# Peptides against a protein of PDB entry 5A53: the designs that were tried, part 33

Target 1, 230 residues: chain A of PDB entry 5A53
Amino acid sequence: LVENVKQALFIPGQSCNKNLHDIMVDLSALKKPDMKRFNRKNDIHPFEDMSPLEFFSEKNDCSLMVLMTSSKKRKNNMTFIRTFGYKIYDMIELMVADNFKLLSDFKKLTFTVGLKPMFTFQGAAFDTHPVYKQIKSLFLDFFRGESTDLQDVAGLQHVISMTIQGDFQDGEPLPNVLFRVYKLKSYKSDQGGKRLPRIELVEIGPRLDFKIGRIHTPSPDMVTEAHKKP

## One batch from the design tools (peptide; aimed at target 1 K6 Y86 K229)

Design b2_p14_3_s4 (made by RFdiffusion4, then SolubleMPNN; from b2_p14_3, 5 letters changed)
Fold by OpenDDE base, seed 3:
Structure b2_p14_3_s4 (fold): chain B 230 residues (1-230), chain A 14 residues (1-14)
Amino acid sequence: as target 1 above (230 residues)
Amino acid sequence: MKYYFYPDRPYLQF
């Protein structure tokens, strides 16, 4: 089974501000070339009416969407949407904390467009808790790129790290998810006459702390259909 | 560190 590369559509909402625009630009740069951005603001409220997003999914041939909105209740809100058959599959609000860093805040490291990221997930809840499972699934799906059987190790350039910020119990507010991007740097170390390659991780940005907001989950029937192998 | 390369995801195709 060869899956097509999922295209992402970044949509500025009516309340999109400069900060969200900058975050959108930087995050979408990691999704190139499989990304589209709207230049105009769109008045979309996905938890009230999903129909406009379904229309955009079909019209732009994008199964991934990110809506950028901001309000007093939901500041710097990135709503991540996935579609199946141009119908909404799932949605999650991820609000960016004010301590975010842009690519311009880090040392400019050139990255090759189209290289697949490696992923690391820190926190047991990514494998046990339904919300964090959805987040894990979403980001792996979002940045998957081309399905190649041969992972050319030479093509490994960067790591996306996602960390749950602290422990929590049932009924407590869900901790933030720390989103970090690192580039692999190989150094020749001359230690003791054996050239052991030393690999270091260098943060390249963006740096985003996500507060979890509202969630939409698919119906059991839609889950079944979306997991059918042709 | 468990590196999850592309775990089972929904076949969310168009």
Scores: peptide ipSAE 0.026, ipTM 0.599, DockQ to the pose 0.063
OpenDDE base, seeds 1, 2, 4, 5: peptide ipSAE 0.043, 0.023, 0.054, 0.025; ipTM 0.717, 0.625, 0.750, 0.599; seeds 1, 2, 4, 5 fail the geometry check

Design b2_p14_4 (made by RFdiffusion4)
Pose (drawn by RFdiffusion4):
Formats: C-alpha cells, sequence, structure tokens
Structure b2_p14_4 (pose): chain A 225 residues (1-189, 195-230), chain P 14 residues (1-14)
C-alpha cells in the first residue's frame, strides 16, 4: 500500500557556482540511489513562478527537488521543494553558512551506500514551532528512504542529526539548524556502548522564505486509507 | 498516470 521511495532531483539554478555545487554533490550522496542531478543551469525562481518546478517533477518523476542559487542577499541558497501529484506541496529556503565542511574535510571511512539512516532531532521547537515542524517533516521525508517491517541491526550504520542553535524566544530571529552526519561505533558493556564519528557533510542552515500548502492539498496528501 | 507520494510526517512514523 505504501508508495515507492521518493526520488530527489537536484537542480543547479542560474546563479549556482562550484562551491554550492560541491555542497550538492556531497549532500546528494546521502540520497543515493534515489537521486538525480542536473548538470546545466536553469533560470528558476520558485517564489515568482512555480511552473518549471512542477514540470520537472512530472517529467522526471521526482517528488523531492533541491534548487541551488546564490546571491549576496541569499548566499548558498538551497530551496527544498516537495510535490504532491506533481504540484507544489511546500517550499523552504535553507542557506548554508560559510563554516561548512565537505566530505573531503573528514577522514574517509567505509560506508555502505543505500542503508536506512537513523535520525535524531534536538530542539523542542521541532514539535511545536510551525517553521521547525516543517523542517523536521522535510528531512524525515527526504532521507528516510525505504519503508520496511524488517530491520537488520548490522544495517544501523549512520545517523542524521539536526540541532537548533540554542533555544529562543518568540519575536527573535529564527536560530540556524545544524545538520550533522555521524557513523556509529559500538562496544561491549545486552546493550552496546555507542560512540560517534563525524563523516560529513557539516552544514549550518539559515532559514529563508517559506511556502505552505493549502488545507485542501493537506487533506489529499495526508488522506488515510 | 499521475503518481501520488504521501508526504511523511513524524506522526506517520509513530
Amino acid sequence: LVENVKQALFIPGQSCNKNLHDIMVDLSALKKPDMKRFNRKNDIHPFEDMSPLEFFSEKNDCSLMVLMTSSKKRKNNMTFIRTFGYKIYDMIELMVADNFKLLSDFKKLTFTVGLKPMFTFQGAAFDTHPVYKQIKSLFLDFFRGESTDLQDVAGLQHVISMTIQGDFQDGEPLPNVLFRVYKLKSYKSRLPRIELVEIGPRLDFKIGRIHTPSPDMVTEAHKKP
Amino acid sequence: SINYHRIITPEDLD
């Protein structure tokens, strides 16, 4: 009854550069094998016209899309896009800070591609705040991959960690979201003792503009059997 | 044919 794994399409915008492309490549690796990359630049402005994104979603059968854009006003801009029936469901701009680290900045470890990642979300706002609830929903939907009733413990290889940069009060600017990836190591003490090694990429997301779905689309996208 | 992919929320995983 459940749907196939959502496919991701990574799209370089007109203003995409090499540094932003490196971020796309390393992040796209976490999505393998359910991922496609465009090589050319495309003049796409999601908050002015959503039509091209809906077109690419249909013709490439990708319900998950990431647009790469950079200006001084919005540097290293990653616009995460989800579609329902090839129509836009929601959008959020996540801009990468300059303190980012790529896969090259971390010791390369053995890594089995295509395993179900673990998730940990740190921050009470991931459950109560509308903006951060969308981000939690987005990244769960984006990287969880295959849904299954069966889990091999040996397959528990890596974790995707997302942390809000400190608690905050209403009215203040929204804190960044800290995106981290760790590989698990376990030792004997039955329960194992768990340690973590960072494998990257390391990304600090600055929150930009947001598009939310209408109640009608929420009803259809979240309809229960 | 049009493909419909359910948007996953944390509540779906509970």

Design b2_p14_4_s1 (made by RFdiffusion4, then SolubleMPNN; from b2_p14_4, 7 letters changed)
Fold by OpenDDE base, seed 3:
Formats: structure tokens, C-alpha cells, sequence
Structure b2_p14_4_s1 (fold): chain B 230 residues (1-230), chain A 14 residues (1-14)
């Protein structure tokens, strides 16, 4: 089975504003070259009717989609969608908090397009709680890129950190997920005539705090089909 | 060529 690199389609909804557009541009830059973006707004309500998204998935050959919408109830909402066989597999609403930072807010560092990021996950719930398991799976799938056999440490340039903001109990509101992007910077420290290799993490953006919204999960039958290795 | 886009399993995350 040869699996192609999953392509992402970014879709401005009818309620997409300037802030969401800027966030979309910056997040989509991390998915280059495996990204398409619509320039026109589309009136799509995925929790009411999923058919338009299935049509766009097939027409654009994109198994990943991100819908950008904003309302009083769901401000700065990024709906992440995955498809299997051009049918909706899962969806999750991730609302960006107002404290976001764009790439322009950080020191411009050159990054190589197409390099696979390393992920770090902070919080036990990423391995135990169904919603956070879905988020972990989504972001790993979204940024998987080309399967290179040699993910040589030498090719590691970016780290994406995802942190659950605090502890929670059953029945409590789900804490936000803190999304951070870092570049690995190699320094030669000259300490006392000994050049020690030093690696530093430099934040490059975007900086996003995600509030969790509505979720769609696949049927058990769809899970079985989507996990089948031919 | 059927483009089969498999979804990551929990086992693919280990």
C-alpha cells in the first residue's frame, strides 16, 4: 500500500474575519507544500450538513480540511475535519483564544518547507481521555508529511508542543490545549575555550490556545474500515 | 490506483 501525503484544504467560512484569515495563513504555512487554500468564503455548517465538505474533499483530493468560522458562541473557530474515502471520519472544533500570536510577532527565522515537525504532548489525558486522544491523533496525522525512513535527527528543525492547560476531573469543562511552535537552533557556546554544542528552542509561532468545542466521532464500522491495511 | 487514506490508529501513535 502506497499512501500519498495527506493534503490539507483550508476553507474560509462565511463568518471568517481578518484575525481568522491571518491565523489560517500562518497555520497553513506549516503544512506547505501539502496545502490548498480557498480565497472565497463558503457557507458551510458541518454539524448541520457534512455533504459540502465531502464534495470538497473529493474534488480537491484533500483528506484533511480546516473550516474557519466565527460567531458569538464560537469565536475564532477552526473546525478540523478528517475524511476516509472522501467521507467524513471525524470533526473537532478548536476555538482560538484572543491572546494568539502570529508569525509576524516573532523574530523571522528561515525554515525549510516540507520538513516534518517533532511533536511533544504534555498531559496524561492525551493518552487516556477520548477527546484529547482524538486531538493527538489529528495533529500527528495533519503534520505527518512524507514518510521518510530516516527521520535522521539531522533533519529535525521544528518542534510542535501541545499542552493541556491544567488538571480536570470528570464532568468538568475540558481545559484548553496550548499550541506552540519552536525552531531548533544550534549554538557553539565558547565557555572557557571549550566549544560545547548547545541546542536551544526558539519560539517561531504561531502561538494558539485552543478551546475545545463540538466533536463528531466515526461509527464503529467506519473505524474498522479506516484502520484496515489492504 | 485507489488513493487509500488510512487514518492513524492508536498503535500508529506508539
Amino acid sequence: as target 1 above (230 residues)
Amino acid sequence: KVKYYRVLTPEDLE
Scores: peptide ipSAE 0.296, ipTM 0.831, DockQ to the pose 0.656
OpenDDE base, seeds 1, 2, 4, 5: peptide ipSAE 0.293, 0.292, 0.274, 0.280; ipTM 0.833, 0.832, 0.822, 0.826

Design b2_p14_4_s2 (made by RFdiffusion4, then SolubleMPNN; from b2_p14_4, 7 letters changed)
Fold by OpenDDE base, seed 3:
Structure b2_p14_4_s2 (fold): chain B 230 residues (1-230), chain A 14 residues (1-14)
Amino acid sequence: as target 1 above (230 residues)
Amino acid sequence: SVKFYRVLTPEDLE
């Protein structure tokens, strides 16, 4: 079963500002061609009423949504939403720290649109802790792209790195997740008359440090239905 | 027709 590529909808909330708009543009560029962006602000409060998001999911045929909001308590907040059958599956608030970098802050490197990124995850909690497992699942699902059987190594141009910032114990605040995007650059190294191919990772942006906010987890029934192979 | 999108787990993407 070739699952259709999941489409993403980026929604500016009523409190969306210029910084969040710029972050939205840069992050959504990594999801091209499988993304839509709204140009108008929408007054949506997903933890109070999820119905508007379910409506947008169905109307736009998007199973991924990102709501951009900002407040004193939740500055630069990106709420990531997944739907199953146009019903809310899960949600997570990821607040972007003020030290963010945009694509314009890095040396412009041309990249091919539509290539599947590789992922690296740093931190044991990505495999053990339920919140970080959800984040790992979300980002892998979000950027999966087209399942081309021809993973021609030549087509692997991007690496997304996600790192948990430090260790933590039970009951402590959850550390930030450091989001980094790299491009593979091949160099011909001339070492002693032998041209050895050297591959380097060059950061291309955006650079985002995510603070974890509120979470909505799926019902056990919805988990069971979502894991059923058709 | 309601499109059902399977939720991918990390194990589905390995």
Scores: peptide ipSAE 0.023, ipTM 0.536, DockQ to the pose 0.837
OpenDDE base, seeds 1, 2, 4, 5: peptide ipSAE 0.006, 0.007, 0.013, 0.012; ipTM 0.398, 0.371, 0.391, 0.439

Design b2_p14_4_s3 (made by RFdiffusion4, then SolubleMPNN; from b2_p14_4, 6 letters changed)
Fold by OpenDDE base, seed 4:
Structure b2_p14_4_s3 (fold): chain B 230 residues (1-230), chain A 14 residues (1-14)
Amino acid sequence: as target 1 above (230 residues)
Amino acid sequence: SIKFYRVLTPEDLE
């Protein structure tokens, strides 16, 4: 079964500002062509009422949503939402730190739209800690793209790197997740008559440091239903 | 260590 590519809907909240809009544009560019953006601000508070998001999920046939809001308490907040059967599956607030870089801050590199990114995860907690497991699952799901049987290695141009910023113990604040995007550059290196392919990673942006906010986890029943193979 | 994660296909979960 070729799973249909999950569509993403980017929603500017009422408190969306220019910086968040620019971040939204740059991040959503990585999800093209499987992305929609609303041009109008929407007054949505997902941790108070999820019903508007479920409505948008169904109306737009999008199982992925990103709500862009900003407040003094939750500056540059990207709420990532997943739906299953147009019902909220999970949500996570990821606040972008002020040190963000846009695509315009990097050397303009031509990239092909619609190429499936590779992922790297740095930090043991991505495999063990519930919150970081959710983040890992979310981003893999968000950028999975088309399941092509032919992994054309030539089509692998982008690497998304996600790093947990430092070690932490139980009861400590969760470290930020460092989101980085790289383009693969292949060079023919002639080392002693053997042409070894040299691969270099060039950062292309955006550069986002995510502070973890509020989380909504799925019910056990929804987890069971979402894991049922059709 | 940089762990390269391939997006798990349904076949990788079997």
Scores: peptide ipSAE 0.014, ipTM 0.415, DockQ to the pose 0.053
OpenDDE base, seeds 1, 2, 3, 5: peptide ipSAE 0.006, 0.010, 0.000, 0.021; ipTM 0.376, 0.401, 0.359, 0.439; seeds 2, 5 fail the geometry check

Design b2_p14_4_s4 (made by RFdiffusion4, then SolubleMPNN; from b2_p14_4, 7 letters changed)
Fold by OpenDDE base, seed 1:
Structure b2_p14_4_s4 (fold): chain B 230 residues (1-230), chain A 14 residues (1-14)
Amino acid sequence: as target 1 above (230 residues)
Amino acid sequence: EVKYYRVLTPEDLE
């Protein structure tokens, strides 16, 4: 079974502003070459009518979509959508906090386009809590890239870290997810006549703190169909 | 080429 790389479509909503546009550009750069961006704003309300997103999924052959919207209630909102058979599988609103940093806020490091990032998840809830399990699944699926044999450690350039911001109890508001991107920098350290390879993590951006919003989950039947290997 | 856009299972994520 050869699985094609999932393509992502970035859609500016009618309320998309400059900050969201800049965030969209920076995040989509990590998905190159497997991304498309619309240049025109589209009036889409996915939690009211999903049909326009299903149409865009099919027309553009993109199983991943990100809708950029902003309102007083949902400021800097990135709605992440996955489709199966061009039908909505799941959706999640992730609102970017105002403390975000763009790639331009960091020291520019050259990176190779198309390299698969390594993920790290911090917080037990990523394995136990349904919402955080969905977030983990979403980001791993979104950045999976080509199914190359993971064996070439030499191909690891980027680390994406996702951290749940603090502890929470049942019935409390869900903590933010801290999204951080690092580049692996190899240094030859001449320490004591032995060239020890030293690897350092350097933050390259973007830096995003995600507040969790509305969620749509698939039916059990759709889960079963979407997980089937042909 | 059959384009198959399956959703990753938990086992695919390990």
Scores: peptide ipSAE 0.297, ipTM 0.836, DockQ to the pose 0.562
OpenDDE base, seeds 2, 3, 4, 5: peptide ipSAE 0.023, 0.297, 0.020, 0.273; ipTM 0.471, 0.829, 0.497, 0.825

Design b2_p14_5 (made by RFdiffusion4)
Pose (drawn by RFdiffusion4):
Structure b2_p14_5 (pose): chain A 225 residues (1-189, 195-230), chain P 14 residues (1-14)
Amino acid sequence: LVENVKQALFIPGQSCNKNLHDIMVDLSALKKPDMKRFNRKNDIHPFEDMSPLEFFSEKNDCSLMVLMTSSKKRKNNMTFIRTFGYKIYDMIELMVADNFKLLSDFKKLTFTVGLKPMFTFQGAAFDTHPVYKQIKSLFLDFFRGESTDLQDVAGLQHVISMTIQGDFQDGEPLPNVLFRVYKLKSYKSRLPRIELVEIGPRLDFKIGRIHTPSPDMVTEAHKKP
Amino acid sequence: PKLHFFLTVEEMES
């Protein structure tokens, strides 16, 4: 009954550069094998015209899309896009801060591609705040991959950690979201003692513009059998 | 069109 794994399409925008491309490559690796990359630049402006994104979603059968864009106003801009029936469901701009680390900045460890990641979300706002609820929903939908009734404990390899940069009060600017990836190590104490090693990429997301779905589309996208 | 339904956060975490 459940749908196939959602496919991701990474799209360099007209203003995409090498540094932003490196971010795309390393992040796209976490999506393997359910991922495609475009090589050319495309003149796409999602908050002016959504038509091209819907076109690429249909012709490439990708319900998850990431546009790469950079200007001084919006530097290292990663626009995350989800579609339903090849129409836009929601969009959010996540801009990467300059303190980012790539896979090259971390010791390369053995890594089995295609395993179901673990998730940990740190921050009460992930459950109550509309903006952060969307981000939690986005990254769960984006990276969870295959749904299954069966889990091999040996397959529990890495965790995707997302932390809000401190608590905040209403009216203040929205804190950044800290994207971290760790590999698990376990030791004997039955329950194991767990330690973590960072493998990257390390990304601090600054929150930009947001598009939300209409109630009609939510009804269809979240319809229950 | 082909459809990819969205799960709730609770469904995804289960």

Design b2_p14_5_s1 (made by RFdiffusion4, then SolubleMPNN; from b2_p14_5, 7 letters changed)
Fold by OpenDDE base, seed 5:
Structure b2_p14_5_s1 (fold): chain B 230 residues (1-230), chain A 14 residues (1-14)
Amino acid sequence: as target 1 above (230 residues)
Amino acid sequence: PKMYRIETVEELLS
């Protein structure tokens, strides 16, 4: 079953600022052409009332949403929301640290829109810790594009790297997730008449360090329903 | 404060 590409809706919250807008633009560029964006601010507080997001999910036929808000307590906050049947499945707040870099901060490289990125995850917790498992699942789901099991290696141009920043123990604050985007650059080295293919990773941005905030997890029943093959 | 809701897609980024 070829799952349809999930559409993403980017929503500026009431407290959305210029930095968040710029981050939104750059991150959403990686989701083209399967991305919609609102220009006007919406007063949405998803952890208080989820109904507006469910409304937007249904109205716009988007199963992925990102709410952009900023406060002193939750600066540069990107709330990632997934819906199933237009009902909230899960939510996670990912706050972008101030050291972020935009696409304009990197050398402009040509890329083809719509190609599926390859993901790399660094940190054992991505496979074992519930929160990082959710993050891994979210980003894979968000950027998976067309569900082709066969990643045509010939079409691979981007690598998204997600790294847990350091080790942590139980009870400690969860380390940030370092989000990096690279382009694969192939060089033909002409050394001694043998062209050896050289592949280099060039960072293209955006560069985002995510601090983990509040989380909403789905009920076991919803998990079961969401994983049922149609 | 009345919640202002956008019900339409204002920008499709292609």
Scores: peptide ipSAE 0.034, ipTM 0.562, DockQ to the pose 0.031
OpenDDE base, seeds 1, 2, 3, 4: peptide ipSAE 0.030, 0.028, 0.026, 0.008; ipTM 0.555, 0.550, 0.553, 0.378; seed 3 fails the geometry check

Design b2_p14_5_s2 (made by RFdiffusion4, then SolubleMPNN; from b2_p14_5, 7 letters changed)
Fold by OpenDDE base, seed 3:
Structure b2_p14_5_s2 (fold): chain B 230 residues (1-230), chain A 14 residues (1-14)
Amino acid sequence: as target 1 above (230 residues)
Amino acid sequence: PKIYRILSVEELEK
């Protein structure tokens, strides 16, 4: 069973500002060629009414969506949505902290469009805590791209690192998730007349610290149907 | 209609 590559739709909300627009452009660039962006603002409130998002999912054939909104309570909010059968499966609000960096803040490096990134996750909660498990699932699904069996080392260009910022106990606020993007760069080091191959990670951006907001989870029945192999 | 399956984390890591 070969599943089609999931397309992502980026939607500016009514409260989308310049900073969020720039973040949207930079993050969506990592999803090329499998992304669409709306140029118009849309008045969507997904936790009040999900029907507009389901409509957009079906109309645009996008099973992934990101809504960009900002308010005093939820500043720089990226709502990540996944659909199954063009119905809402899950949603999560990830608010970008003010210390974000754009691609323009880093040294411009050329990269091939469409290569699948490698992920690294730092923090035990990514495997045990339901919210962080959802985040892990979301980002792996979001950037899965074309499944080529030949994910040979030769095709690895980018590393996306996701880190839980600190430890927490039950009942405490959930720590932020630090999102970092790196490019693998090959160097020839001259050490004592011997040229040894060296690989370094160079941060390319964007740099985003995500504060976790509201979450929508699927019903158990929807989970069963969504995981079912045809 | 295209139906997009949600994969488990174990399937996504393969």
Scores: peptide ipSAE 0.563, ipTM 0.927, DockQ to the pose 0.823
OpenDDE base, seeds 1, 2, 4, 5: peptide ipSAE 0.555, 0.552, 0.560, 0.556; ipTM 0.921, 0.922, 0.922, 0.921

Design b2_p14_5_s3 (made by RFdiffusion4, then SolubleMPNN; from b2_p14_5, 7 letters changed)
Fold by OpenDDE base, seed 5:
Structure b2_p14_5_s3 (fold): chain B 230 residues (1-230), chain A 14 residues (1-14)
Amino acid sequence: as target 1 above (230 residues)
Amino acid sequence: PKIYRILSVEELEA
């Protein structure tokens, strides 16, 4: 069974601002060529009515969506949505903290479009806590891209690092997730006639600290159906 | 209609 590459649709909400637009552009650049963006604002409130998103999913053949909204309560909010059969599977609000950095804030490094990122997850909760499990699943799914057997080291261009910011106990607010993007830079160190390959990670952006907001989880029945191999 | 599965984390990491 060959899984089709999931397409992502980026949707400016009615409250989308310049900062969110810039973040959208930068994040969506990592999803090229499997990305669509709407140029017009859409008045969508997914936690009140999911039907518009399901409509857009079907009409655009996008099983991944990101809604860009901002309010006083939910500033710089990126709602990540996944669909199964063009029905909402899960949703999560990830609010970008004000300390974000855009691609333009980093040294411009050329990268090949369409290469699959390698992920690193830091924090035990990514494997144990349901919310962080969802985040891990979401981002892995979002950036999966083409299943190229050639995950050869030669095809590795960039690493996405996701870190839970600190430890937390039950009942405490969930720590932010630190989203970082690095490019692998190969250096030939000429030390003493032996060229030792040195690989360095260079941050390329965007830099996003995600505050976790509202979550929608699928029903157990939907989980079973969504994981079912045809 | 195209149906896109939701893969497990194990499948996504493979």
Scores: peptide ipSAE 0.587, ipTM 0.924, DockQ to the pose 0.833
OpenDDE base, seeds 1, 2, 3, 4: peptide ipSAE 0.582, 0.577, 0.582, 0.580; ipTM 0.924, 0.926, 0.930, 0.928

Design b2_p14_5_s4 (made by RFdiffusion4, then SolubleMPNN; from b2_p14_5, 9 letters changed)
Fold by OpenDDE base, seed 2:
Structure b2_p14_5_s4 (fold): chain B 230 residues (1-230), chain A 14 residues (1-14)
Amino acid sequence: as target 1 above (230 residues)
Amino acid sequence: PKMYRIESVEELLA
């Protein structure tokens, strides 16, 4: 089943600042070519009114959206939105911590556009906790596109690592999710006639620590419809 | 079909 690659729309909110813009540019670069970016700021408050996002989803044929906003309460906030049938499926606020690093902070490594990243998730909660399960689902959905069974190892260039920052108990604030991007480098070491392929992971950015904010979960009906394979 | 890029909420009201 060739699932159509989901298109992402990055939307600057009214409070989008330079840092968020830079983050948006860098993160969206990982979604190329299946990405659109707006240049104009839009006054959208998705947790108050979702209708503008549904409109954008439909008119731009994007089932993934990221709204960039910043306030004192929600600094560097990336609201990730998924739609189904151009209606809001789920939303999650992920606030980028101040310790972020941009692609420019790393050595520029050329990467081929359109190669699917491999994901790694560190933390049991990604499989058990509803919020982290949503995050896992979201990022897999956002960047993997089509689950082709043939993970052609030859086409593996990037690894996206998501790590839950520390252990937590019930009732405690949810730890941040550490987002890291690595490039696979193969070194042919000519040491001693046995060419052992050494694979090194080199961080390429961006480096984002996500603080979890508000969440909108889909209705049971939408879950059922979204999981119906055509 | 030429999908027109809608870039603003104001286009909702039009």
Scores: peptide ipSAE 0.076, ipTM 0.704, DockQ to the pose 0.028
OpenDDE base, seeds 1, 3, 4, 5: peptide ipSAE 0.033, 0.027, 0.049, 0.000; ipTM 0.557, 0.560, 0.686, 0.396; seeds 1, 4 fail the geometry check

Design b2_p14_6 (made by RFdiffusion4)
Pose (drawn by RFdiffusion4):
Structure b2_p14_6 (pose): chain A 225 residues (1-189, 195-230), chain P 14 residues (1-14)
Amino acid sequence: LVENVKQALFIPGQSCNKNLHDIMVDLSALKKPDMKRFNRKNDIHPFEDMSPLEFFSEKNDCSLMVLMTSSKKRKNNMTFIRTFGYKIYDMIELMVADNFKLLSDFKKLTFTVGLKPMFTFQGAAFDTHPVYKQIKSLFLDFFRGESTDLQDVAGLQHVISMTIQGDFQDGEPLPNVLFRVYKLKSYKSRLPRIELVEIGPRLDFKIGRIHTPSPDMVTEAHKKP
Amino acid sequence: SDEEEDLIVKSGVP
């Protein structure tokens, strides 16, 4: 009954550069094998016209899309896009800070591609705040991959960690979201003792513009059997 | 389970 794994399409915008492209490549690796990359630049402005994104969603059968854009106003801009029936469901701009680290900045470890990641979300706002609830929903939907009733413990290899940069009060600017990836190591103490090693990429997301779905689309996208 | 289902957006693709 459940749907196939959502496919991701990574799209360099007109203003995409090499540094932003490196961020795309390393992040796209976490999506393998359910990912496609465009090589050319495309003049796409999601908050002015959504038509091209809906077109690419249909013709490439990708319900998850990431547009790469950079200006001084919005540097290293990653616009995450989800579609329902090839129409836009929601959008959020996540801009990468300059303190980012790529896979090259971390010791390369053995890594089995295509395993179900583990998730940890740190921050009460991930459950109560509309903006951060969307981000939790986005990244769970984006990287969880295959849904299954069966889990091999040996397959528990890595964790995707997302942390809000400190608590905050209403009216203040929204804190960044800290995207971290760790590989698990376990030792004997039955329960194992768990340690973590960072494998990257390391990304600090600055929150930009947001598009939310209408109530009618939410009803259809979240309809229960 | 219900909580996770509420966070998952269906693609609507057959």

Design b2_p14_6_s1 (made by RFdiffusion4, then SolubleMPNN; from b2_p14_6, 7 letters changed)
Fold by OpenDDE base, seed 5:
Parts: sequence; C-alpha cells; structure tokens
Structure b2_p14_6_s1 (fold): chain B 230 residues (1-230), chain A 14 residues (1-14)
Amino acid sequence: as target 1 above (230 residues)
Amino acid sequence: QEELESLLVSSGRP
C-alpha cells in the first residue's frame, strides 16, 4: 500500500511578517518536495471560518496546511491544519517563541531532499495528554515521507526531536514544545587501530519553541472515518 | 529508538 505522501500548503495570512515568512521557508524546506507555498497573503481566520481552508485543501490537493499569522495576542502563530476528504479534521495553533533560529544560523550542512526524518518525543504527555497526542500525531503525519519499510539506519540522515518543556500538573498552562532538527553524522574514530563508528547529532535547524494556542479537535465520526482508511 | 534517545541524552541537548 503506497500511502500517498501528504502534501503541505503553507499560507501566509494577512498579518504574516518577515520572521514568519523566514520560518515558513525553513520549515517548509523539510517538507520538500511535498510542499507548496503561497506568495500572496490571504485573509483567513480558521477559528472563525474554516471554509477558505477547505477550499484551498481541495483546490491544491493538500491535506496539510500551515497558516502563518501574527498578532499581539498570538505572535508568530503557525496554525497547523489537517483535512480529511478536504474537510477540516483538526487544527492547532503553535506560536513560535522569539528565540527561534533559522537554517542560516547553523552551519550549512547539505542534506538529501526527500529523506524521511526519524522522530523522537520527550515527555510522557505525548502518549497520555490529548493535546500532546494531537501534536505528536500531527508532526508524524506532517513529516512522514514515503513509507519505506526499510528505515535503514543507513538512510537515516535527520532526526526531529520534540520535547515538552518541563513537567506540568492538571490545570497548569501547557508547557512549550521544543522543536529541534539534527543531522546524524557518522565519524570513524580511529582509537587505537579499532575503527569505532561514532554517531553524532549536529543541530541543523530550524530551532522552534512552540507555545500551544487554540485547538480544534475532530468529531468522533471523523476520527472513525479517518482510521478506516489504511 | 533507544540508541537515539541515548545519543540525545549524551549530547546534553534537550
């Protein structure tokens, strides 16, 4: 079953700024070749009216969308949207903290376009808490390239790390999610004539700390339908 | 996965 790779559409909102544009460019580079970007700003308010996003999903054949907006209340906001049958499945606002780093802030490492990243999730809440479960599902779905059965370690070049920033209790604000991208670099250390393979993680960017905003969860019926498709 | 987690922990990176 060749699961068709989900296509992503990056949409600058009316309030999109230079920082968000740069973040969009860098994050979307990780989704190449399965990515489209709009060059024009679009006046979309997904939590008020979802119909424009459903229209864009269908017109562009993209089941993944990212809306780039910024306001005083929701600065550097990336709204991640998934559709099922071109209808909104779920949405989540992830606001990028000001401490972000772009690819240009890191040593330029060549990476092969189209390689599936490995994911690591740090924090028990990714498996237990509904919001973090949605985030985990979203990012796995977003960057899940071609299902090659052979996750051949030899083909693994990239690791995406997602960490919940600290512990939290019920009723407390949800901690940020730390998004990090690493390249696996294999070194042959010649120590004493034995070549020991050493693998090092080199951060390549972007570096994003996501503050969680508003969430739209799918209806139980849509969940059931989405899980029926292999 | 476990080896990668160990590498992340050993790198001191969150």
Scores: peptide ipSAE 0.022, ipTM 0.665, DockQ to the pose 0.030
OpenDDE base, seeds 1, 2, 3, 4: peptide ipSAE 0.020, 0.008, 0.018, 0.010; ipTM 0.645, 0.421, 0.616, 0.551

